# Ledger of designs, part 3: peptides against a protein of PDB entry 5OOQ

Target 1, 227 residues: chain A of PDB entry 5OOQ
Amino acid sequence: YREDVRQVVTHPANALSFLQPGRLVEISVNGKDNYGWGAVVDFAKRINKRNPSAVYTDHESYIVNVVVNTMYIDSPVNLLKPFNPTLPEGIRPAEEGEKSICAVIPITLDSIKSIGNLRLYMPKDIRASGQKETVGKSLREVNRRFPDGIPVLDPVKNMKIEDEDFLKLMKKIDVLNTKLSSNPLTNSMRLEELYGKYSRKHDLHEDMKQLKRKISESQAVIQLDDL

## One batch from the design tools (peptide; made by RFdiffusion4, then SolubleMPNN)

Design b1_p8_4_s1 (from b1_p8_4, 4 letters changed)
Fold by OpenDDE base, seed 4:
Structure b1_p8_4_s1 (fold): chain B 227 residues (1-227), chain A 8 residues (1-8)
Amino acid sequence: as target 1 above (227 residues)
Amino acid sequence: MYEENTEP
């Protein structure tokens, strides 16, 4: 059911209007390479200049350029071709413990796992030196603020997808989710997850409070030296 | 910086 929802959401008729610059999208290339949340730069209709008669599926008919901050540092990013979604060998996300860099990658709509309800303020020229890193910092900040994941656009409420079959699908999913949530075991797991989230938020708040105190103390010491 | 945007 999740894949069926994804297919509808990522269809050009639904997705393109929400792929504004800075739109956060969750990226999975070929269903294997998970880059996490990236930011849309732009998109264009896929045109094969070498084979103008090439017919693409709806989900492959557009190329979306996305900034990711999870590119493996030793990936051959210099081999990336604008608007070519066929990524060179070695282009992959960093694994756990590996260093990552920011990169702009061309992807198809089929590589979008979800569309977020957030947009970053994008630099005017993402190709300028340091601009990708700026977006990368913003992505890190967003991920920090949303440890449970970036909120996804509601396909019905936000995207206004009103297809009858899709609505039926969504209703079925809702019923299933309700049944799962009514299970005491799922409620306990969710409570533990919520508590873990709350604990992390509290820890971050305490860390910020301590940092503010240290800054205030350091400023007070500087003022005392000026007397 | 980011904003919530749910509009096309």
Scores: peptide ipSAE 0.590, ipTM 0.960, DockQ to the pose 0.688
Fold by OpenDDE base, seed 5:
Structure b1_p8_4_s1 (fold): chain B 227 residues (1-227), chain A 8 residues (1-8)
Amino acid sequence: as target 1 above (227 residues)
Amino acid sequence: MYEENTEP
């Protein structure tokens, strides 16, 4: 379900209007490299100079430049190409115990995990000396103030996503979250029943499959804790 | 430093 929500939220039709300068976004590149929360600099439509007729998926059709403060210090940031989301080898977030630096990286919409409800005050020229570090300080301060995580934009209330299937998805997630919070096992059964009733659409079916997997994993963990 | 912004 989270991935399906992410696909809808990060679709250009929904996301671009909220990618203003300073918008906080949670970044995961290639599903592996988690940079945490970064700040949007700008975005542009992806243009392939070598192949102008290249067709990209909706989620890969835009390049978002973001400031991150979690770049590994020895990453070859000088090899970063403007508006090229294919990051050079060695560009990665710092691991535990490693030092990090601030960097501007180009990402696709597909690399956005979440869109926050906060915007940083951004310098006019982020590429000027010391400006990335200023943003990095702001990011650290935000993370300090929100130890439980930066609040995410509400897809319905804030982003005004009114698609009926999406609304149904959100309602299901809300029911699931409510049930999981009250009784994980009972909630999983009821969730399965609810998902079974609403599983008529393919997208909902995949969400159910993922949810069932998470429930199974959670049950396995609970069983391991009971052992 | 930062502001809450929920508008496009």
Scores: peptide ipSAE 0.597, ipTM 0.962, DockQ to the pose 0.864
Fold by OpenDDE base, seed 1:
Structure b1_p8_4_s1 (fold): chain B 227 residues (1-227), chain A 8 residues (1-8)
Amino acid sequence: as target 1 above (227 residues)
Amino acid sequence: MYEENTEP
C-alpha cells in the first residue's frame, strides 16, 4: 500500500505544486540508491531533444533537481548532466563508513519516496561555490532536529488529494497501522502474563524481549509487504 | 534555515 500511496502522491498533478525550491524530499533512485532527504532546487518538464516524440510515463515526465548531502565522495559528479535523470555509472550514495559530499542530481518523480512538510531557505545560486555545502549543513541540521524522521506531508490534509479510491486506501492503511500498533501491546501483555506465570528468571525476560522484538520485526516486515 | 510549509 505504501507504493500505491507513493504513486498517487508523486503523480505530477499532486506533487509538482509542492516541489517548490527548498522542499525536502526523500530520494531513492531506481529503488536501490537511497540518498535520504534532499532539497528541491527546481523542476522542469522532461524534453527529449533527440526524440521529441518520446512519450514518458507521468512519473518520468518531469525532472527534479535536488541537493543531496549523501553523495559518495568519489562519485563522478562531473559527469552529471543537467536535466538528464539517467545517472552515470558510479553515481551513488555513500555507504556506511564512506565520506559523502553535497551534489545536485536530476531525478524523476518516480525517485521521490516521500515529500516532507519542510522547506529550506535556498541560496539564489546553488551552482556557486560553497552553496551546495550550505544546503548540506541545513540538511544535517534538519536531520538532527528530527531524529525520528522528517514529517511527511499529509496527502489528504495538506495535499488535498480527495479521490475516493485514495481515501479508501488511506483508511485501509490506518486500520492496518492501528491493528499493528495494538497487537504488539496486546501480545506483549499476553506474553508477559504467560511468561510471568512461568519464570522470574532473567533469561526468560530476555527471551521474552527478544521474542517481542522478533514479533515486532515480523509485523513490521508484514506491514512493509502489505503497505 | 527551514520552515514548515504545507501549502502549494
Scores: peptide ipSAE 0.593, ipTM 0.961, DockQ to the pose 0.887
Fold by OpenDDE base, seed 3:
Structure b1_p8_4_s1 (fold): chain B 227 residues (1-227), chain A 8 residues (1-8)
Amino acid sequence: as target 1 above (227 residues)
Amino acid sequence: MYEENTEP
């Protein structure tokens, strides 16, 4: 269910209006490289100058430039190209015990795990000397103030996602969370397994259909466990 | 510095 929510939230029709300069977003590149919370610089529609007829999925059709403060210090950051989301080899977040630096990286919407309810005040020219480090200090301060994580935008109340199928999904998640809070052990593992299987990029409409099916299956399983 | 912003 978390991935299904993520697919809806990060769809261009919903996400782009909230990707203002300074918007905090949680970043995971290729499902492996977790950069943590970064700040949006800007975004643009993905254009392939070499192949103008290139068709991208909705979640890959835009490039978002973000400032991160978790880049590994020995990463080849000089090889980063603006508006090229295909990151060079060796570009990765710092591991535990490694030193990190601030960098601007281009990502796709698919690399956004969550959209925060906070915006940083951004410098006018982020590429000027010392400006990335200023944003990096602000990111550290935010992380210090929110040790349990930065609050995420509410998809319904804040993002105004009013799709009936999505609302049904959110209601089911709330019911499941309430049940999990009352019975913590059993439902978390099954939900993660169910969500892991649907990680394939589908059209928003197909994602919603699959979500409805999964919810129905989960309800059936819960009813079986209550017997 | 940061602010809460929940609007598009």
Scores: peptide ipSAE 0.587, ipTM 0.960, DockQ to the pose 0.864

Design b1_p8_4_s2 (from b1_p8_4, 4 letters changed)
Fold by OpenDDE base, seed 2:
Structure b1_p8_4_s2 (fold): chain B 227 residues (1-227), chain A 8 residues (1-8)
Amino acid sequence: as target 1 above (227 residues)
Amino acid sequence: MYEEVTEP
């Protein structure tokens, strides 16, 4: 059920509006590399210049750049490619007893475990010398203030995910936290329906963006003809 | 420094 909720929460239709610069997100890459809480720098739609026809899943269709303060010090961070979420071998979080550094890593939405209700004040230029470390200090301070964990955005109250099936899912999770209730199959069907709805919303959103761009381009052309 | 931001 937690994964089901995560799938809905991290869907572009829900997540992107909350991925403002400085937004805290909990990061897990490839299901094993837990970087903990990082701060969003920015995000962009994933574009494969080599294969423009590449179709990504919804959760892989965007790249989120995040500052983490848990990068293993000997990780080949110099091999990180901007907007390439396929991380080089050796890029990993520091283990217990290892030294860590701050790094900006590109991740997909699928690598977000949770979205926090907190946002850091971000430097204007995170690539400037010392700026990542500043964010790293802020991350440490936040973690110090929230020893029990960073508060997570409420999917319903904060993210306004008001789909009835999702609400039912959330209620079931709440109930299951107290009582193991036995209907996993019904929940899977509802999740699929929910996902379908969110997918459609995302598609519409992208269509609207494309339309707006086309309109803008057309207006620009008209203005050029008037010059 | 940080702030709580619960809105888009």
Scores: peptide ipSAE 0.570, ipTM 0.955, DockQ to the pose 0.712
Fold by OpenDDE base, seed 3:
Structure b1_p8_4_s2 (fold): chain B 227 residues (1-227), chain A 8 residues (1-8)
Amino acid sequence: as target 1 above (227 residues)
Amino acid sequence: MYEEVTEP
């Protein structure tokens, strides 16, 4: 369910209006490289100058430039190309015990885990000397103030996602969370397994179809647990 | 500094 929510939330029709400069977003590149919370610089529609006829999925059709403060210090950041989401080899977040630096990286919408309800005040020229580090200090301050995590935008109340199937999904998640809060162990692993299987990039229509299927499956599981 | 922004 979390992945289904993520697919809907990060769809261009929903996400782009909230990707203002300074917007905090949680970043995971290729499902492996977790950079944590970063700040949006800007975004643009993905254009392939070499192949103008290239068709991208909705979640890969935009490039978002973000400032992160978790880049590994020895990463080849000089090889980063603006608006190229294919990151060079060796570009990765710092692991525990490693030193990190601030960097601007281009990502796709698919690399956004969450959209925060906070935005930073951004410098006018992020590429100027010392400006990335200023944003990095602000990110550290925010993380210090929110030790339990940065608050995420509410998809319904804040993002105004009013699709009936999505609302049904959210209600089911709320019911499951309430049940999980009362019975923590069994339902979490099964939900993660169900959500892991549907991690494929789909358009909004396909995402909604999958959501309907998962809702039906979850109802079946709830009925089995009530037996 | 940061602000809470819940609108587009």
Scores: peptide ipSAE 0.585, ipTM 0.956, DockQ to the pose 0.859
Fold by OpenDDE base, seed 4:
Structure b1_p8_4_s2 (fold): chain B 227 residues (1-227), chain A 8 residues (1-8)
Amino acid sequence: as target 1 above (227 residues)
Amino acid sequence: MYEEVTEP
């Protein structure tokens, strides 16, 4: 069902109006390479200059340029071709423990896993030196602020997808989610997660309090030396 | 900086 929702959401008729510059999108290329959340630069209709008669599926008919901050550092980013969603060999996200860099990659709509409800303020010229890194910093900040994930656009409430079959699908998913949420095991796991988050927040608060105390103590010592 | 934008 999740894939069915994704297919509808990422259809050009629904997605394109939300792919404004800076729109956060979750990126998965070929269902394997997860780049995480990136920021939309722009999009264009896919045109094959070499084969103008090429017919693309709806989900492959547009190319979206996105800034990602998870590109493996040794990826051959210089081989990336604008508006070519066929990524060169070696273009991949960094794995755990690997260093990453910011890159602009061309993707199809089919590579969008989710569309976020957030937009970054984008530089005017993303290709200028240092601009991708600026966006990368913004992406890191957003991820920091949303540790549970960036909020996703509601397909019905936000995207106004009113297709009857889609609405039926959404209702079915809602029913299933309700059943899952009513399961004692699910509730227990959620409670543990919430408690863990609360605990971390409390720990941070205590750490800040201790730090403030240390600062105050150090200032008091300085004042005593000035006497 | 970012903003919440739920409209086209």
Scores: peptide ipSAE 0.591, ipTM 0.957, DockQ to the pose 0.687
Fold by OpenDDE base, seed 1:
Structure b1_p8_4_s2 (fold): chain B 227 residues (1-227), chain A 8 residues (1-8)
Amino acid sequence: as target 1 above (227 residues)
Amino acid sequence: MYEEVTEP
């Protein structure tokens, strides 16, 4: 269901009005390369000069330029072409233990995982020396202030998506989330009651914790599959 | 540094 929500939210009819300069967006290129939260520079309709008759899907019909602070330092960023979302080989986010740099990358709407409710104050000329790094510092500060994640725009309250089928989808997700959040607590309490009756041993407490973790992990996986 | 903007 997360993908279904994402498809609606990132549709041009809904997303473009929120892609103002400085808008925070969570970026995953081709569903593989996770750059985390970046800041929108600008966007434009995708034009293929070589094939003017090319028809793009709605989610691929616009190019969004975003500043990311997670680009791998040895990525060939000099090969990046403005308004070309086909990224050169080697353009990737830094992995754990690797150094990162700030870069402007062109992405499609399909590469947006979520749209944040925050906007950064952007430099007038992001291409000027040091400006990307300034945005990168701002991104780090925002991430520091929101350790539990940057708040996402509410599709209904903020984006005013009032489609009946979408509202039904959102309601279903809410019900599922409530069930998933309530079940670990009830199961935890019941398990605690059950194990509390049988063992005061440290080993059982650890086993219970491990079991609770496994249940939580399993539920999280189910949630990922259902959402 | 940043602002909350929930409108287009």
Scores: peptide ipSAE 0.586, ipTM 0.957, DockQ to the pose 0.890

Design b1_p8_4_s3 (from b1_p8_4, 5 letters changed)
Fold by OpenDDE base, seed 5:
Structure b1_p8_4_s3 (fold): chain B 227 residues (1-227), chain A 8 residues (1-8)
Amino acid sequence: as target 1 above (227 residues)
Amino acid sequence: MYEVVTEP
């Protein structure tokens, strides 16, 4: 159920408006590499220059650059490629007892576990010497101030996700959380179905936006030809 | 939205 909520929250239609520079996000890469809370630098639509026709899932269609302060010190951070979410081998968070460093890593929306209700003041140039470390200090300070965890954005109250299918999803989750006797499998299937409907609806909305843009562009071209 | 402004 948490995963289903995560899928909706991290969908581009919802997440991107909250991925401003300095936004705190909880990062888990490939479901294994937990970097903890990092700070958003920026994001961009994923473009494959070698394969411009590459189709990505919604959650894989954007690259988010994030500063983390939990990178293993001996990670080959020099091999990190901007806007390539396929991290080189050896790029991992520090384990217990290991030293960590600050790094900027490119992640997909699917690697966002949670979006925080906090935003750091970000340096203008994160690539400048010492700037990542400054953000790293800020992250440590935030963690110190919030020992019980960084507050997560409320999908409804904060993110204002008012989609009917999502609200139904949330209601179902609430009902399931209260009803211990319900078959978890049946509930999971229903949640997946709701998410599927939600995703399709948003895909259609994006398609409509793209179509409207194309129409507008075509009209602009027609107007230019009529001039 | 809580802005944590780290003092410069």
Scores: peptide ipSAE 0.038, ipTM 0.742, DockQ to the pose 0.119
Fold by OpenDDE base, seed 3:
Structure b1_p8_4_s3 (fold): chain B 227 residues (1-227), chain A 8 residues (1-8)
Amino acid sequence: as target 1 above (227 residues)
Amino acid sequence: MYEVVTEP
């Protein structure tokens, strides 16, 4: 059920308007490589220049560039290709006792575990010397300030997801949390059906143009006072 | 110091 909520939250129709520069996101690549909380640089629609007819799933149709501060120091970061979410072999987070560095990695929406209710101020040129490390220091400071975890966006209260099928999904989760009585398989099938209905209602291609406009308008950076 | 902006 948590995965079903994640599927809806990370769907382009919902997620993209909250992937402003500096937005904190929790990153897990291929369900194995946990980079922890990173900061969004930008995102773009995934375009395959070699195969323009390539069809991607909704969650794989966008590339999000993120700064992480947990990259293993000996990872072949020089092999990272801009706008290629297929990471080279050896690109991984540092394990316990290993040294880490800051890196910008391209990920898909499917690699987002959660979207934080916090946004960092991002430098204009993240590729300039020392800029990634500055963001890395800010990420460490955020983690220090939130020892119990970074606050996650509420799908209903913050993201304003008011889709009836999603609300039904949330209600089912609440019922399941209170009543363990229903067969997990039957519930998963119904959740998949609800998600499928939601995805079909949102024609992502036309909504993207409208979302890009809304993102441009939402430049109201509410300065939180100097913590 | 990066300002943490919480969107309302």
Scores: peptide ipSAE 0.041, ipTM 0.765, DockQ to the pose 0.278
Fold by OpenDDE base, seed 1:
Structure b1_p8_4_s3 (fold): chain B 227 residues (1-227), chain A 8 residues (1-8)
Amino acid sequence: as target 1 above (227 residues)
Amino acid sequence: MYEVVTEP
């Protein structure tokens, strides 16, 4: 159920408007490399220059650059390529007892565990000497101020996700949390069905938005030719 | 949404 909520929250239609510079996000790369909370630098639509016809999933269609303060000190950070989410071998978070450094890493939306209800003031040039470390200090300070955890954006109250199927999903999760129902399997199947409906509806909405853009662009070109 | 201004 947490994963189903995460899929909705991290979908481009919902997440991108909350990925402003300095937004805190909790990061897990490939389901194994937990970097903890980082700060968003920027994001861009994923473009494959070698294969322009490449179609990415919704959650892999954008690249988010984030500052983390948990990079293993001996990681080959010099091999990191901006906007390339395929991380070089050896890029990993520091383990217990290891030293960490600050780094900017490119991630997909699928690597976001949570979106925080906090935003840091970000330096204008994060690549300038010492700027990543400044953000790293800020991240440490935030963690110190929130010992019980960084507040997460409420999908309904904060993100204004008002999709009926999603609201039903959230309600079911609440019921399950309050009443460990005697049949968790039945509730899981129903949740998957609701998520499937939401995903399909969202895909249709995005298709409609793209179509509207194409129509508007076509109309703009026609107006230019009539001048 | 809380904005945290960190001291330089």
Scores: peptide ipSAE 0.039, ipTM 0.746, DockQ to the pose 0.117
Fold by OpenDDE base, seed 4:
Structure b1_p8_4_s3 (fold): chain B 227 residues (1-227), chain A 8 residues (1-8)
Amino acid sequence: as target 1 above (227 residues)
Amino acid sequence: MYEVVTEP
C-alpha cells in the first residue's frame, strides 16, 4: 500500500507542481541507494537527443536535479551529467562511518520516496563554489529541527489528490493502521486503472504543450519572413 | 507550506 501511494504521489500529474526549487524530497535510487532528504534544484522533461523517439514511463519521463549532503566522498561526482539519471559507477551514498560530501544528482520521479512539506531557500547559482555546501548545511539544520522526521506532504490535504480510488486506498490504509486485516491484492489492480487515467491526462497536457511550441515556432518564422 | 530560511 505504501508503494501504491508513492506511485500516485510521484506521478508527474501530481508531483511536478510540488517540485519547486528548495522543495525537500526523500531520495532512494534504484531501491538501494538511500541519500535521505535532499533539496530540489530544478526539473525538466527527459529528452534523449540520440533517440528522440524514446518513450519513457511516466515516472521516468522527467529528471529532477537535487542537492544531497550524503554523497560518498570518493564517488566520481565529476562524471555526473546534468539531466542524465543514469548515474556513473561508484556514485553512491556514504555508509555509516564514511565521509560524505554535497552533490547535485539527477534523479527520476521513481527515485522519490516522499515529498516533504518544507522548502529551503535556494541560492541563485547552485553551481557556484560553496553553494551546494550551503544547501548541505541547511539540510543538516532541518534534520536537527525535525528529529522525528521531516513532515511529508499529505496527498489529500496538501496535494489535493481527490481521485475516488485513491481516497479509498487512503481510507484502507488508515483502517489497516488501526486494523491489520484487509487484503492487499484488490488495491494493486485499481492502481493500474488510476495510472491509466493519470497517463492520459498527462499525454493531453504534453500534446498541448507541444502544440503551443509549434505555434510559437511558426509565428517566429513568420515574423522573420515579414522583416 | 513551511519555508525554512537558514542564515548563511
Scores: peptide ipSAE 0.037, ipTM 0.740, DockQ to the pose 0.110

Design b1_p8_4_s4 (from b1_p8_4, 4 letters changed)
Fold by OpenDDE base, seed 1:
Structure b1_p8_4_s4 (fold): chain B 227 residues (1-227), chain A 8 residues (1-8)
Amino acid sequence: as target 1 above (227 residues)
Amino acid sequence: MYEVDTSP
């Protein structure tokens, strides 16, 4: 269901109006390269000069330039072509223990995982010396202030997506999330009550807690995969 | 540095 929501949210009809300069977006390129939250610079309709008759999918029909602060330091950023979403080999986010730099990368709408409810104040000329780093500092500060994650735009309340099927989908997700949050607690309390009667003797409480956590995590993962 | 903006 998450992918279904993402497809609707990132559709040009819904997303483009929220891709103002400075808009925070969560970026995943080709389903593997997670850059985290970046800031929108601008966007344009994708034009293939070599093949003007090329037809792109809706999610690939626009190029969004975004500032990221997670680019691997040794990435060949000089090979990046503005408005070309086909990234050169070696362009990737920094892994754990690697140093990162700020870069502007062109992405498609399909590379947007989520759209945040925050906008950065963007420099007028992002290509000027030091400006990308300024945005990078702002991104770090935002991440510091939102350790639980940057708030995502509400597709219904904020983005005004009123499609009936989408609303049904969102309602279903909400119900499932509520059940996932409530059931582990209720089951944990009942299990604690049941095992509390038996566990007077051994560290069964901690084992039970770990088991419950594993069960809850596994169920959550399964449910998240179904969403 | 940043603002909440939920507008299109």
Scores: peptide ipSAE 0.595, ipTM 0.959, DockQ to the pose 0.885
Fold by OpenDDE base, seed 2:
Structure b1_p8_4_s4 (fold): chain B 227 residues (1-227), chain A 8 residues (1-8)
Amino acid sequence: as target 1 above (227 residues)
Amino acid sequence: MYEVDTSP
């Protein structure tokens, strides 16, 4: 169910309006390379200059440039091509114990795991010397403030996704989460099977509940910082 | 510096 929700959320019709500069997004490239939360720089429609007739899937039809602070230091970042989501070999996040650097990477919508409810204040020229590192510091601060994860946008309340099937999906996830919370023991075995099959749904629902909590927490933190 | 932004 998480993947189903992700597919809907990251669809251009839903996602693009929330990919403003500074928007935090959780990044997973090719389902393997987890960069964590990064900040959107910009996005553009994917254009293949060599093959203008190339047809991309909806989720691959846009390129999002994001700042990440988890790039492996020895990654060949100099080989990164702007607006080319096909990353060079060796471009990867730092593993535990490895040093990381800030980098701007082009990704597709399909590489977005989650869209956060937070936006960073972005420098005007992210490619200028030291600007990526500034964003990197901001990302570290956000992660420090949200140790349980950055609050995710509510697909219904925030993103206004009103598709009936999607709403049904969300309701099902909600019901499952409620059942899980109300009957912890009986739900443990069914939670394994349901967490297998519904781990996607429950993960989505728990992610939604966690998102709601995180949204609330984020709002509270912002209010505290404004005081 | 960051802000909560839930708006499109």
Scores: peptide ipSAE 0.580, ipTM 0.958, DockQ to the pose 0.813
Fold by OpenDDE base, seed 4:
Structure b1_p8_4_s4 (fold): chain B 227 residues (1-227), chain A 8 residues (1-8)
Amino acid sequence: as target 1 above (227 residues)
Amino acid sequence: MYEVDTSP
């Protein structure tokens, strides 16, 4: 269910309007390389100059450039090609204990795990010396302020996704969440199957709950900054 | 600096 939600949320029809400069997005490349939260620089329709007739799936039809602060320091970032989502070998996030650097990486919509409700103030020229590091500092600050994760956009309330099947999916997720919250002790065995289904839904709902929590926390932080 | 932005 989480993946189903992700597919809908990251569809160009829904996602692109929320990929403004500075938008925080959670990045997972090829389902294995988790860069964490990055900041959107820009996006463009994917164009293959060598093969103009190339047809991409909806989720692969756009390239999003994002600043990440979790790039492994020894990654060959100089080999990164703008608007080429096929990352060179060795481009990976830093593992625990490894040093990281800031980098701009091109990703597809399919590499977006979540879209946050936060936007960073972005430098005008991210490619200028030191600018990506400035964004990196902002990302660190955000992560510090949101230890439980960055608030995710509500697909219905914020993104206004009104697809009937999607709404049904969301309702099912809510029902499952309610059942899990109401009967903590007795359904331990069904919790694994439900957590298998619900790990996808709870990942969505925890993503939504983390999102709501993060939204609430973000709102609280904004209110505190306005004081 | 960052802001909450839920708008398209």
Scores: peptide ipSAE 0.591, ipTM 0.959, DockQ to the pose 0.817
Fold by OpenDDE base, seed 3:
Formats: structure tokens, sequence, C-alpha cells
Structure b1_p8_4_s4 (fold): chain B 227 residues (1-227), chain A 8 residues (1-8)
């Protein structure tokens, strides 16, 4: 269900109006490289000059330039090309214990995990010396102020997504969250049953595994606090 | 500096 929500939220028809300069977005490239929260610089429609007839999926049809402060220091950032979302080999976030730097990276809408309700004040020229680092400092300050995570835009209240199927999806998620909060173990099986009925689509199964992991982790933390 | 912005 989370992936289904993400697909709707990050669709161009919904996301683009909220990708103003300075908008905070959570970034995961290729489902592997988690850069955390970054700040939007700008976006443009993806154009292939070499193949004008190239057809992209909706989520790959736009390129979003974002400032991240989690780029691995030894990444070949000089090889980054503006408006080319195919990142060079070696471009990755810093791991634990590694040093990071600020960088502007081009991503697709598919690489947006969530859209925050916060906007940074962006410099006029982000490419000027020291400007990326200024944004990086602002990102660190935000992360410090929101240790439990940056608040996400409400898809219904804020983004005004009024699609009936989406609203039904959100209601189901709310019911599941309420049930999980009341009965975590029984709800994992019912979630599996509910998702099993819906899981004829392959993508829901991975989301369920991730949700189960998060529930298990949350339960482990609660058990540690009770200890 | 940052602000809460929920507007399109």
Amino acid sequence: as target 1 above (227 residues)
Amino acid sequence: MYEVDTSP
C-alpha cells in the first residue's frame, strides 16, 4: 500500500506543483541508494535529444535537480551531468563512518520516496561556490530540529488528491494503522490476508515485507523500553 | 532558514 501511495503522490499530475525550489524531498535512487532528505533546485521535462521519439513512463518523464548533503566524499561528482538522471558509477551516499559532501544530483520522480511540508530558502545561483554547502547546512539544521523525521505532505488535505480509488486506499491504510496500533500480531496476518487478496500484483508483496520489518523493529524497540 | 509550505 505504501508503494501504491508513493506512485500516486509522485505522479507528475500531483507532484510537480509541489516541487518548488527549496521543497524538501526524501530521495532513494534505484531503490538502493538512500540520500535522505534533499532540497529541490528545479525540474524539467525529460528530453532525449538523440532520440526525440523516446517514450518515458510518467515517473521517468521529468528530471528533478536536488541538493543532497549525504554524497560520499570520494564520489566522482565531476562526472555528473545536469538533467541526466543516469548517474555515473561510484555516485553514492556516504555510509556510516564515511565523510559526506554536498552535491546537486538529477533524479527522476520515481526516486522520490516522500515530499515534505517544508521548504528551504534557496540561493539564486546554486552552482556558485559555497552555495551548495549553505543549503547543506540548512538541511543539517532541519534534520536536527526534526529528529523523528520531517513531516510529509498530506496527500488529501495538502495535495488535494481526490481520486476515489486513492481515497479508498488511504482509508484502508488508516484502518490498518489503527488495527496495527491496537493488535500488532493479529494485524500482520490480516494485513497478509488483505494484501494476499490484493497481492495478485507483485509490487504489494515487497511493501508488505518492508512494513512487517518496520513493525517488528518497532516492537523490538518497545520491548527494549519495557526492559 | 525554512518554512512550512503546504501550497502548490
Scores: peptide ipSAE 0.594, ipTM 0.958, DockQ to the pose 0.857

